# Peptides against a protein of PDB entry 6MBK: the designs that were tried, part 14

Target 1, 240 residues: chain A of PDB entry 6MBK
Amino acid sequence: GFEMVNFKEEGFGLRATRDIKAEELFLWVPRKLLMTVESAKNSVLGPLYSQDRILQAMGNIALAFHLLCERASPNSFWQPYIQTLPSEYDTPLYFEEDEVRYLQSTQAIHDVFSQYKNTARQYAYFYKVIQTHPHANKLPLKDSFTYEDYRWAVSSVMTRQNQIPTEDGSRVTLALIPLWDMCNHTNGLITTGYNLEDDRCECVALQDFRAGEQIYIFYGTRSNAEFVIHSGFFFDNNSH

## One batch from the design tools (peptide; aimed at target 1 P165 W180 G193)

Design b1_p22_1_s2 (made by RFdiffusion4, then SolubleMPNN; from b1_p22_1, 8 letters changed)
Fold by OpenDDE base, seed 1:
Structure b1_p22_1_s2 (fold): chain B 240 residues (1-240), chain A 22 residues (1-22)
Amino acid sequence: as target 1 above (240 residues)
Amino acid sequence: LKERIEQRFKERKWFPIERAVT
């Protein structure tokens, strides 16, 4: 009932191919299609994950590395998804000098600098790990791990990560949800949930969508802090 | 609408998903 479309102003999004009624379950994504911490553990990253305390402690970083490994793998199942991801993000890690200068007049600058500092430190740490750790030898990114790569992956996860239950429902883990996260944002209510019985993400329509209309979802109550991995920051276009 | 959605969450035993929540 929908198709991927490149919208000029919004980038990739989903367009209805038929009329979709409000509250209709129009989209579901089984667990097996998600990029999760668990799928990271089960990937080529698994051996390294099992021995690195930071990867184990920080699921978002595990997802970032998972994303990088899969991007570097031509035969990755997630290649079609990865190709839909932006090459750059409107996050503090991508702020230009002028944008940072503007923020110097605000209290948000400290949070931005903190984010930069933390990300740089993480990169330096993992660069060393990738170069020296025995289990990093088979990683496709071993010889091509740049700060730009890491920045991209971290930003991808930061903007797209979701909390979902583990398979047994006992804990919460992190996931990227392909196809679903192509929906652009509109104001409204949360209409997406994880159905443990069917082991899938389910999305119901926020409103009626006619054939040919873009399908929007509500991402949640957006605060600057919600878009931060390690520290809160404020965007210029957001409430201060 | 809110009530209906909430009811659906209960009926389907949903764990709510909010994008980019840490």
Scores: peptide ipSAE 0.351, ipTM 0.875, DockQ to the pose 0.683
OpenDDE base, seeds 2, 3, 4, 5: peptide ipSAE 0.207, 0.340, 0.351, 0.281; ipTM 0.648, 0.867, 0.867, 0.813; seeds 2, 5 fail the geometry check

Design b1_p22_1_s3 (made by RFdiffusion4, then SolubleMPNN; from b1_p22_1, 8 letters changed)
Fold by OpenDDE base, seed 1:
Formats: C-alpha cells, structure tokens, sequence
Structure b1_p22_1_s3 (fold): chain B 240 residues (1-240), chain A 22 residues (1-22)
C-alpha cells in the first residue's frame, strides 16, 4: 500500500497508494533483508571483523564498513537500498564553518567536536588497518578508502541505525532497515517494533493516511538538539 | 492513541525499534 517517491523538499519518502488506517500494519521487513552486524560478519568483511577488536566492539562501525563494502560491490543485494541513501547529510560531520560558529552558542558544540574528533581518529585507525591487515586485501575499498567515504558511511549509520534483538532474542544488535527508513519523520509515537515470532520489523500507521499522502513515522522522544546531532532534523514546535 | 499503541506493542510482543545515536 505504498511507493517510493522523491519529494522535492524531503527527498525520498514513502507515499500511500491506498488509504491506510491508524494502527494498521502497513509495512514489515524480514531480518534477511536488513543490514545487520551479523550480515557484516557474514560478508567479505567477516575475516577482518573476526580479527579487529574495534569492529567487534562497535557495531555501528561494523555497519559503516559493511555499507562501504556493499556500496563498492556492483552485485550487492543492497544496491537498490544504498542508491536511495543521501550522498551527504546535514549531520555535524558535514557542518560548514558558519554552522559550527552558530553551534558555539549552544551546548551541542562539545558533542559536535567530540564526534568529529572521534570520527577522524577512527578513520586514521582503519586506514592503517586496511593498508596493512592481511584480511583487508579482499575488501573492495582497499584502494579507495577516503575520509569522505568513511564520513558518509558513519553518517548513514548514525542517522539510520536501529536497535533490534538478535535472532534468538538474547541480545540487542544494530540494523539498517531498508524501505522503512525511507519514511520521513513527524512528531508522534513510536509505531515500529521487532516481532521475534515472525522475525521481522513491523510498522503500524501513526495516523490515517489517504491515498497519495506521504507516510511519516516518529523518530522518538528527542530534543531538537538531539535530532540535529542524530539525524539533522529540526522541528520548531517539538513537543518532546 | 498512546495507550492503544502501548497495547499493540504488548499484544504483538514487540521489541521497540529506536534509532540510536552513535
């Protein structure tokens, strides 16, 4: 009951093709379609993952590298998804000098600088790993791994990563959820959950959507500052 | 709406999906 549409102001989003009622399960995504830490381990990145403590400790970085490897793979299952991702983001890693100056008047500036420094350090570390580690030789990014690549991947994960249960439900892992994450956001309630019985992400409609209307979801209870840091979104009348 | 959604989460035994900050 929905289609992908490129909206002029919001970029890609989902549009209802029929009337969708509030609380209706209109979208589900099985685990096998997700980009997860587990799928990263099972990919060409797997050998390196098994030998690098940072990749093992930081699921978000594992996802970032997974995303880069899949982007560099023409036959990747996730190519259609990756092609829908922005080429750049409004996240702090992309802030220009004027935006940073503006943030100096806010409490968020420390988080922005911390994120930038951490990302730069991570890049320097992994650049060395990719150049020297034997298991990096098979990675499609070996000869093309720039800071811009890493910044993009980290920003993609930062804005789109979700916590989901492992298959057995014993632990929490990280996932990118294709198709679902194309929904633009509005104020409201969390209407997405993972159904372990059916092993899928499920989304119910926050409100009634008529045929032809854009389908919005809620990012969660966050301040505007948290939204900017997390996703680059800002809501003037954020009730949260 | 909040109560209805909360009920739905319980009925479907959902693990809530939240986008995480890095």
Amino acid sequence: as target 1 above (240 residues)
Amino acid sequence: LKERIEKLFKERKWFPIERSVV
Scores: peptide ipSAE 0.452, ipTM 0.908, DockQ to the pose 0.763
OpenDDE base, seeds 2, 3, 4, 5: peptide ipSAE 0.406, 0.432, 0.423, 0.401; ipTM 0.897, 0.903, 0.901, 0.894; seed 2 fails the geometry check

Design b1_p22_1_s4 (made by RFdiffusion4, then SolubleMPNN; from b1_p22_1, 9 letters changed)
Fold by OpenDDE base, seed 3:
Structure b1_p22_1_s4 (fold): chain B 240 residues (1-240), chain A 22 residues (1-22)
Amino acid sequence: as target 1 above (240 residues)
Amino acid sequence: LAERIEQRFKERKWFPIERAVV
């Protein structure tokens, strides 16, 4: 029903290969294909996760390390997905000095500096953990963990993380949703939900799409500024 | 469309997924 295409102005997106009707369930992603905090715990990162309080408390950081471990693993199931991710992001963590100076006139500067400082502190902490913790010796990133790696992973998670229910529906967890997150944005309504009965993410078409047209979704009402502020530091309240 | 989507969310017990902004 659709294919991945690199559009000239928008980068990667989804294109319809047939006519898709409004409200048609055209895309679904089973839980087993998602990158989640649970898949991180069940990966090579699991032993370290079980011993590190920050990984346990911050699901976004757990996902960032999961991305780094899977990226460093040639046989990772998620390699095709990871290869579709941007190499760089237009996020505050990538701002040059001139961009930061331009923001100094805005209230957003405090949030930008806070995010930058926190990310740098996290990197310094985890650099030490990776160098000294016994369970880190099995990580594919053991000898290759740079600030650039961490910045990329944190930015990838920040710009792509989604809240989904746990398998039993008792809690909310974080997930990256491969293939679905390639849909570019248009104005409209939320047409994506997690179906617990079928244990999958489901997306219905916002409108009619003809064969050959790009498939758009509505991301939500969150502004870029709100997203940056809110996405940077999700503490899992269940870790307390 | 909005009402039908809302109805589908209710019928399938969907947890709504908001896409993070890039």
Scores: peptide ipSAE 0.374, ipTM 0.879, DockQ to the pose 0.537
OpenDDE base, seeds 1, 2, 4, 5: peptide ipSAE 0.334, 0.273, 0.266, 0.316; ipTM 0.854, 0.634, 0.645, 0.826; seed 4 fails the geometry check

Design b1_p22_2 (made by RFdiffusion4)
Pose (drawn by RFdiffusion4):
Structure b1_p22_2 (pose): chain A 240 residues (1-240), chain P 22 residues (1-22)
Amino acid sequence: as target 1 above (240 residues)
Amino acid sequence: LEEFDNDWLPRDITKSLEELKE
């Protein structure tokens, strides 16, 4: 019912190949396909996750290393997902100095500075941990772990991650949701939820989509400062 | 730990479709 298309404005997205009515359940993704903090713990990253206090406290950082470890694993279950991810992003981590300079004197620039400093500190910290701590000597990253790798990983997580209930429903965790996460954003209401009975992520159409029209979802009631810093885009006519 | 924290924003998919309709 859909195909991947490279749109000028939003980059790659989903386009309808048939008419899709509003409220139609048109997209579902089972839990097995998701990359989660739990799958990160049970992966080759597990030995380091158990020893490093930062990875235990910060599931978003855990997901970034999970993404990097699987990217460096030729036989990873998630290789189809990793190979279709973007190679670059428009998060401020990628901006030139003069591009950030336009934000001087604004409310938003302080968070740009924090993002930069946090990412650089995390890279330097984990570079040292991976090169020296025994619990990381079997990681794929010991051979090569560049700043570009880390920038890409944290950008991938921040622009795509989601909260979902745990498999039991009593807690929440962070996850990457393949296929569905290729939908771009438009104004509207959240129409994506987690179905605990079928144990899958389900998305109903936000609005009618005719064949040939791009399929959009509503990401959330975020400001443009949040969209730029954490999602890497500015949304014209953001009603929120 | 605080210096390593991030203020990132995940999408919230913690509700069911039925709960979203409420």
Fold by OpenDDE base, seed 5:
Structure b1_p22_2 (fold): chain B 240 residues (1-240), chain A 22 residues (1-22)
Amino acid sequence: as target 1 above (240 residues)
Amino acid sequence: LEEFDNDWLPRDITKSLEELKE
């Protein structure tokens, strides 16, 4: 019912190939297709994960490294997804001097500086880990782990991470949701949930879409500043 | 851990579609 399209201004998105009615379940993504903390633990990153306190404590960083490892793996199951991810983001980690100067007049500047500092600290820490830890030798990124790699992965996770239930529903974990996160954002209501019975993420149409129209979803209520910091885009019609 | 803490805000997809309609 949809196809991936590269839109001129918005980049990659989903376009309806047929008429989709409001509230129609048009998109679902089974857990097995998600990049999760659990899939990270079950990957080549697993041995290092089991030995590193930071990876264990910070699932978002675990996802970032999972993403980097899979990107560096030509035969990764997630290569098709990873190839759809932006090469650069509008997150603060990519801000130019003029953008930072503009934000100096806003309350967001403190968060930007914090993000810079934290990301730099994380990179420095993991650079040492990758260079010295025995289990890092098996990682495909062992010989190529740059700050640019890390800020990309961090920005990818920052803009795309989701809380989903664990398989048994007893806990919450973090996930990147391929295909679904290709939908561009619009104002509206949340139309994405998780179906534990079928163990899949489910998305229903926010409105009627005709064949040929771009499919938009609402990712959540945030200020423009929060969208920039956490979602990597501005939204003019944002009600907050 | 506090030195590495970040303010990343994940989306919440812990609810089912049925729960979202409530």
Scores: peptide ipSAE 0.547, ipTM 0.886, DockQ to the pose 0.915
OpenDDE base, seeds 1, 2, 3, 4: peptide ipSAE 0.517, 0.538, 0.542, 0.536; ipTM 0.877, 0.885, 0.886, 0.883

Design b1_p22_2_s1 (made by RFdiffusion4, then SolubleMPNN; from b1_p22_2, 9 letters changed)
Fold by OpenDDE base, seed 5:
Structure b1_p22_2_s1 (fold): chain B 240 residues (1-240), chain A 22 residues (1-22)
Amino acid sequence: as target 1 above (240 residues)
Amino acid sequence: IDEFSFNFIPRDLTKSLEELKK
């Protein structure tokens, strides 16, 4: 077992409620609990999705809008998950002037500017779509769609999106994985996979954890610059 | 569509745990 805990320096994380052994399957998340492109298509966003080429072409944007729609829906199944998401991120879209200046000395600045530009363009496009498209009228965000909303949703997806197989395993889709993505990051090996037979994400323990210890997982290897761009994290000993 | 790209790479969780152990 584990429990959600707000750690002072790291924010929300998972804490072991019992001893967990290395390689023990301690966490699994069935597909039905995931926020996916498919769940977006099956939501109130579905009609708009079916008619907007950008939503169809860009699953990450579909997830972003899915997040926004569900956040704006008090009775959303994913409210408990959404409430665990940061309200702000340490990703480039939230960088202050000094942080941007620091990056100007790095190659990352080009990616940051590109991200800013792309995000702004996307927002402008979808602002118009939401204002004019008939199927947008029933969206809970119809009367309130700000850049801050979009920035948040995009950043949430950027930092948390995962590729998983479709139900039939024939294709790859994008998913946000509630509960699992509350684990804070540490160096190690990937210990999360998808079990198609049981149709769930499965996570095994990276190491032994004692009752009361925070559970960490490894989300993958990235350069510091890439990790900042994608997740907002800095690693002192990142060899990449 | 390129102008709308995030330039982000999702985590790849398409492999099973069994495949990861190999």
Scores: peptide ipSAE 0.534, ipTM 0.874, DockQ to the pose 0.892
OpenDDE base, seeds 1, 2, 3, 4: peptide ipSAE 0.508, 0.517, 0.520, 0.497; ipTM 0.864, 0.864, 0.873, 0.861; seed 2 fails the geometry check

Design b1_p22_2_s2 (made by RFdiffusion4, then SolubleMPNN; from b1_p22_2, 9 letters changed)
Fold by OpenDDE base, seed 5:
Structure b1_p22_2_s2 (fold): chain B 240 residues (1-240), chain A 22 residues (1-22)
Amino acid sequence: as target 1 above (240 residues)
Amino acid sequence: IDEFSFNGIPRDLTKSLEELKK
């Protein structure tokens, strides 16, 4: 019903291969295909995760490291997904001097500086962990863990992380959702949920799409500043 | 842990589509 396409201005997106009707369930992603905190625990990162309090406390950082480990693994199941991720993001961590200067006139500058500082501190901490912790020796990133790597992984998670239920529905966990998160954003209603009975993420069409049209979804209402900071998107029609 | 604050608000996808339609 859809295919991945590289749109010149929007990057990768999904294009309909057939007519899709509004509210039609056109996309679902089973839990087994998601990158989750649980899959991180079950990966090569598991032993380190089990001993590092920060990884345990911060599922988003766990996802970031999971993403880095899988990226460094040629045989990773998620290689096709990882290859579709942007190499750079519109997040504050990638802002150029002019963009930072522009934000100096806004309240967002404090959040930007905080993000820089926090990310740098996290990197420094985990750099030391990777260099000194016995369980880090098995990580494919042990000999290659740069700030650029961490910045990329953090930005990937910041822009793409989702809360989903655990398998038993008793708790909330974090997940990256392959294929689904390739949909570019448009204004509308949230049309994605989690079906716990079938244990899958489900997305219904926001509107009718014809064959050949790009499929857009709504990721939520945020200010332009919040979208830039959290989602890596900028929309002129968003409230400032 | 506060020193390790992580910006970025996760999307809430905990609800089912049926719940979203109510």
Scores: peptide ipSAE 0.537, ipTM 0.876, DockQ to the pose 0.882
OpenDDE base, seeds 1, 2, 3, 4: peptide ipSAE 0.378, 0.524, 0.525, 0.517; ipTM 0.722, 0.839, 0.877, 0.877; seed 2 fails the geometry check

Design b1_p22_2_s3 (made by RFdiffusion4, then SolubleMPNN; from b1_p22_2, 9 letters changed)
Fold by OpenDDE base, seed 1:
Structure b1_p22_2_s3 (fold): chain B 240 residues (1-240), chain A 22 residues (1-22)
Amino acid sequence: as target 1 above (240 residues)
Amino acid sequence: IEEFSTNSIPRDLTKSLEELRK
């Protein structure tokens, strides 16, 4: 019912291959296809995860390292997904000096500086961990862990991370949702949820889409500044 | 641990579609 397309103005997105009606369940992603904290724990990263308090405490960092490990693994199940991710992001960690100066007039500047500082701290910490920890020796990034790598992974997670229930529904975990997160953003209502019975993310159409039209979803109510910081989006007609 | 936080906010997809439609 849809396909990935590189749109002229918006980059990669999803295009309908048939008519899709509003509220139609057109997209679902089973848990087994998601990149989650659990899949990170079950990967080559698992032994290090089990011994590092920061990875255990910060699921977003675990996902970032999961992305890096899988990207460095030619036979990774998630290679097709990883290859669709942007190589750079319109987020603070990629801002040029002029962009930062522009934000100095806004309240967002404090968050930007915090992201810079804390991301640098994270990198410094994990650089040492990767160099010295015995369980890091098996990681495919052992000899290739640059700040640019880490910045990319952190930004990927920052813009795409989702809270979903654990398999038993008793707790909340973090997930990247392949294919679904290729949808570009528009104003509207949340049309994505998690179905625990079928153990999958489910997305229904925000509106009618005809065959050949780009499929848009609404990722949440935020200001443009918040979207830039957290989602990497800028929406000119954002009412907030 | 707090010194490492970037204050990024994950999307909340913990609700089902049924719950969202209420």
Scores: peptide ipSAE 0.554, ipTM 0.891, DockQ to the pose 0.860
OpenDDE base, seeds 2, 3, 4, 5: peptide ipSAE 0.546, 0.550, 0.528, 0.551; ipTM 0.878, 0.889, 0.887, 0.892

Design b1_p22_2_s4 (made by RFdiffusion4, then SolubleMPNN; from b1_p22_2, 9 letters changed)
Fold by OpenDDE base, seed 5:
Structure b1_p22_2_s4 (fold): chain B 240 residues (1-240), chain A 22 residues (1-22)
Amino acid sequence: as target 1 above (240 residues)
Amino acid sequence: IEEFSFNFIPRDLTKSLEELRK
């Protein structure tokens, strides 16, 4: 019922190939297709994950490394998804000097500096881990782990991470949702949920879409990163 | 661990569509 299209101004998105009615379940993504903390544990990253306290404590960083490992793996199942991800982002980590200078006149500068500092610390920590930890030798990124790589990965996770239930529904985990997150954003109501019985993420149409129309969804409250991407970060009233 | 924070929150998709429609 839809296809991936590269739209001129908005980049990649989904276009309806048939008429889709409002509230119609047009898109679902089974857990097995998601990039999750659990899939990270089950990947080549697993041995290192089991030994590193930071990876264990911070699922978002685990996802970032999972993303990097899969990107560095030519035969990764998620290559088609990864290839749709931006090569760079409008997140604060990518701000130019002029943008940072402008932010110095705003209260947002503290958040930006904090993000810079945290990201740099994370990179420095994991650079050492990758260089010294025995289980890191199996990682495809062992010989090529740059700050740019890490910046990209964390920015990807920052802008695309989702909370979903674990398979047994007992806990919450983090996931990147391929295909679904290709939908561009519009104002509206949340139309995406998780169906635990069928173990899949489900998205219903926000409105009627005719064949040939771009399918938009509402992602809800914007993170700082998402706010930057879609609205510009020079607004001081972002609650996230 | 806070020094490693992204300072960003994930989207919450833990609810089912049924729950969202309530």
Scores: peptide ipSAE 0.547, ipTM 0.868, DockQ to the pose 0.676
OpenDDE base, seeds 1, 2, 3, 4: peptide ipSAE 0.531, 0.536, 0.537, 0.515; ipTM 0.863, 0.868, 0.868, 0.863; seed 3 fails the geometry check

## One batch from the design tools (peptide; aimed at target 1 I61 Q122 R160 Q161)

Design b1_p23_1 (made by RFdiffusion4)
Pose (drawn by RFdiffusion4):
Structure b1_p23_1 (pose): chain A 240 residues (1-240), chain P 23 residues (1-23)
Amino acid sequence: as target 1 above (240 residues)
Amino acid sequence: SVDDFEPSWLPRVIPLWSEILAS
């Protein structure tokens, strides 16, 4: 019912190959395909996750290392997903100095500074941990762990991550949801939910989509400052 | 401290499916 297309404005997205009516359940992704904090714990990262206080407290950082570890694993279950991810992003981590300079004197620039400093601090910290701590000497990252790797991983997580209930429904966790996460954003309401009975992520059409039209979802009621800093885009006519 | 490493990132919130059906 859909195909991948490289659109000028949004980059790659989904395009309808048939008419899709509003409120039609057109996309579902079972839990097995998701990359989660739990799958990160049970992976090759597990030994380091159990020893490092930062990874235990920060599931979003745990997901970034899970993404890097699997990217460096030739036989990873998630290789189909990793190989289709973007190689670059428009998060401010990628901006030139003069591009950030335009934001001087604004409310938004402080968060740009924090993002930069936090990412650099995290990279330097984990570089040392990986190169010296025994609990990381079996990680794929010991051979090579560049700043570009880390910038890519945290950008992948911040532009794509989601909260989902745990498999039991009593807690929440952070997850990457393949296939569905290729949908770009438009104004509207949230139409994606987690189905605990079938244990899958389900998305109903936000609006009617004719064959040949791009399939959009509503990401959330975020500001443009949040879209730029954490999602890497500016949304014209953001009603929120 | 650990808090010095905390990112200010924003995940998408995915509600329960029953809430979508009710809406």
Fold by OpenDDE base, seed 4:
Structure b1_p23_1 (fold): chain B 240 residues (1-240), chain A 23 residues (1-23)
Amino acid sequence: as target 1 above (240 residues)
Amino acid sequence: SVDDFEPSWLPRVIPLWSEILAS
């Protein structure tokens, strides 16, 4: 029902290949396809994860390293996903000097500097870990771990990480959601939820899309409950 | 300290459909 397309202005996005009706479940991503903290633990990163307190405490950093390890693995299941990720981001870590100077007059400057400082410290820490820790020896990034690599991975996770339920729904974990996060986003209403019974992320269409139209995912201040009230959306028509 | 490494960014939340329907 959709295809990945490189749009001129937005970059990669999803385009409908058929008419999609509002409220239709048009996109779902099973847990097994997600990059999660759990998949990181079950990957080549697992041994190091089990021994590093920072990776254990910070799931987002675990995802960043998971992403780097998989990127460096030619046979990674997630290669098709990783290849669609931007090579650079509009995050503070990529700000030019002039942009930072401009921000000095704003309240955002503190957060920018904090992010720079924290990211640099993290890189320095993990550079040492990767160079010295026994469980890092088999990591595909062992001989290639630059600040640029780390900046990219952190920015990828920063812009794309999602909190999802664990398999039993008792807790939450962090995940990158392939394919789904390729949809470009606009202001609107949240139409993505997790179906625990089928163990998958599900996205329903907020509006009708005709074949050939770009599919946007809408994120707004309104809750899905408010969406139901205001739009007449009914979840019973979906497979969740 | 782990606090020294804490990022300033938060994940998006993908809620359970059941929670959405219950709200």
Scores: peptide ipSAE 0.472, ipTM 0.828, DockQ to the pose 0.490
OpenDDE base, seeds 1, 2, 3, 5: peptide ipSAE 0.344, 0.452, 0.468, 0.476; ipTM 0.672, 0.822, 0.827, 0.829; seeds 2, 5 fail the geometry check

Design b1_p23_1_s1 (made by RFdiffusion4, then SolubleMPNN; from b1_p23_1, 7 letters changed)
Fold by OpenDDE base, seed 2:
Structure b1_p23_1_s1 (fold): chain B 240 residues (1-240), chain A 23 residues (1-23)
Amino acid sequence: as target 1 above (240 residues)
Amino acid sequence: SVEDFRLSTIPRQIPLWSEILAR
């Protein structure tokens, strides 16, 4: 009932191919299609993950490295998804001087500086790990791990990471949700949930959409500052 | 420390439908 389209000004999004009614289940993504901490552990990154304390403690960083490894793998199942991701982001790690100056008057400035510092430290740490750790030798990143690569990967995760239940529903894990995260954001109500019985993410329509209309979803309540930090979005009516 | 590696972002929460319906 939908198709991927490159929209003017908004980039990639989903367009309805038929009329979709409000609250209709129009989109679902099985767990097997998700990029998760578990899929990272089961990938070429697995051996390194099992021996690096930071990767184990930081699921979001594990996802970032998983994303980089899959991007560097021509035969990766997720290549079609990865190719739809932005090459750059409107997030703090990509801010120019004027954007940083603007943020000096906001509560977000301290978080921006922290991101700069932390990302640089993370890159330095993992650069050394990739160069020296025995289990890093088979990674496609061995000879191609730049700060730009890392910045892109962590920004992709920051803007797109989701907390989902584990298979048994006993705890939560982190995931990127292909296809679903191609929907552009609008204000409204959260209409996405996880169906544990069928083991899939399910999205119901926020409103009626006519054939040919772009499908928007609501990803969650954020302040403008939080949207800048987490998603790169800005809405005039968002709270601080 | 692990804190030095935190990305200052909060994941979106995808709740279980069963939890939502139980409310």
Scores: peptide ipSAE 0.475, ipTM 0.849, DockQ to the pose 0.724
OpenDDE base, seeds 1, 3, 4, 5: peptide ipSAE 0.468, 0.469, 0.449, 0.462; ipTM 0.844, 0.850, 0.832, 0.841

Design b1_p23_1_s2 (made by RFdiffusion4, then SolubleMPNN; from b1_p23_1, 8 letters changed)
Fold by OpenDDE base, seed 2:
Structure b1_p23_1_s2 (fold): chain B 240 residues (1-240), chain A 23 residues (1-23)
Amino acid sequence: as target 1 above (240 residues)
Amino acid sequence: SVDDFRLNGIPREIPLWSEIKAR
């Protein structure tokens, strides 16, 4: 029902290959295709994860390293996904001097500096870990781990990470959602939810899309509270 | 797509359909 397309102005996105009706379930991503903290634990990163308190405490960093390890692995299942990710981001970690100077007049400057400092400290910490820890020896990052790598991975996770339920629904975990996160954003209602019974992320169409049209979704606010209070929701219980 | 920038990088919360239906 859709295909990946590199749009001129928006970069990668999804285009409908047939007419899609509003509220139609057109896209789903099974858990096995997600990059999660759990998949990180089950990857080459697993042994190090089990021994490093920071990786264990900060799922976003675990995802960042998972992303880096998979990027550095030629045979990674996620190579096609990783190749669709931007090479740079509009995050403070990529700000030029003029942008930072502009922020000096805003209340955000301290948060920006904090992010710079924290990211640098994290890099320094993990650089040492990767170089010295026995469980890091088999990581594809062993001989190539730069600040630029870390900045990219952290920014990738920061801009794309999602909170999803665990397999049993008892807890939440962090995930990158391939294919789904290729949809470009538009204003509207939340149309994405997790189907725990089928163990997959599901997306229904925000509106009618004709064959050949780009498919947009509304990523909305990030909290469930804001979603309930301020956002509407589409759901059509279609069996797929 | 890249989500709107947040300095703290708070994850998007993907709701459970079951929870939404229950509300």
Scores: peptide ipSAE 0.461, ipTM 0.817, DockQ to the pose 0.263
OpenDDE base, seeds 1, 3, 4, 5: peptide ipSAE 0.257, 0.426, 0.450, 0.426; ipTM 0.620, 0.798, 0.817, 0.805; seed 4 fails the geometry check

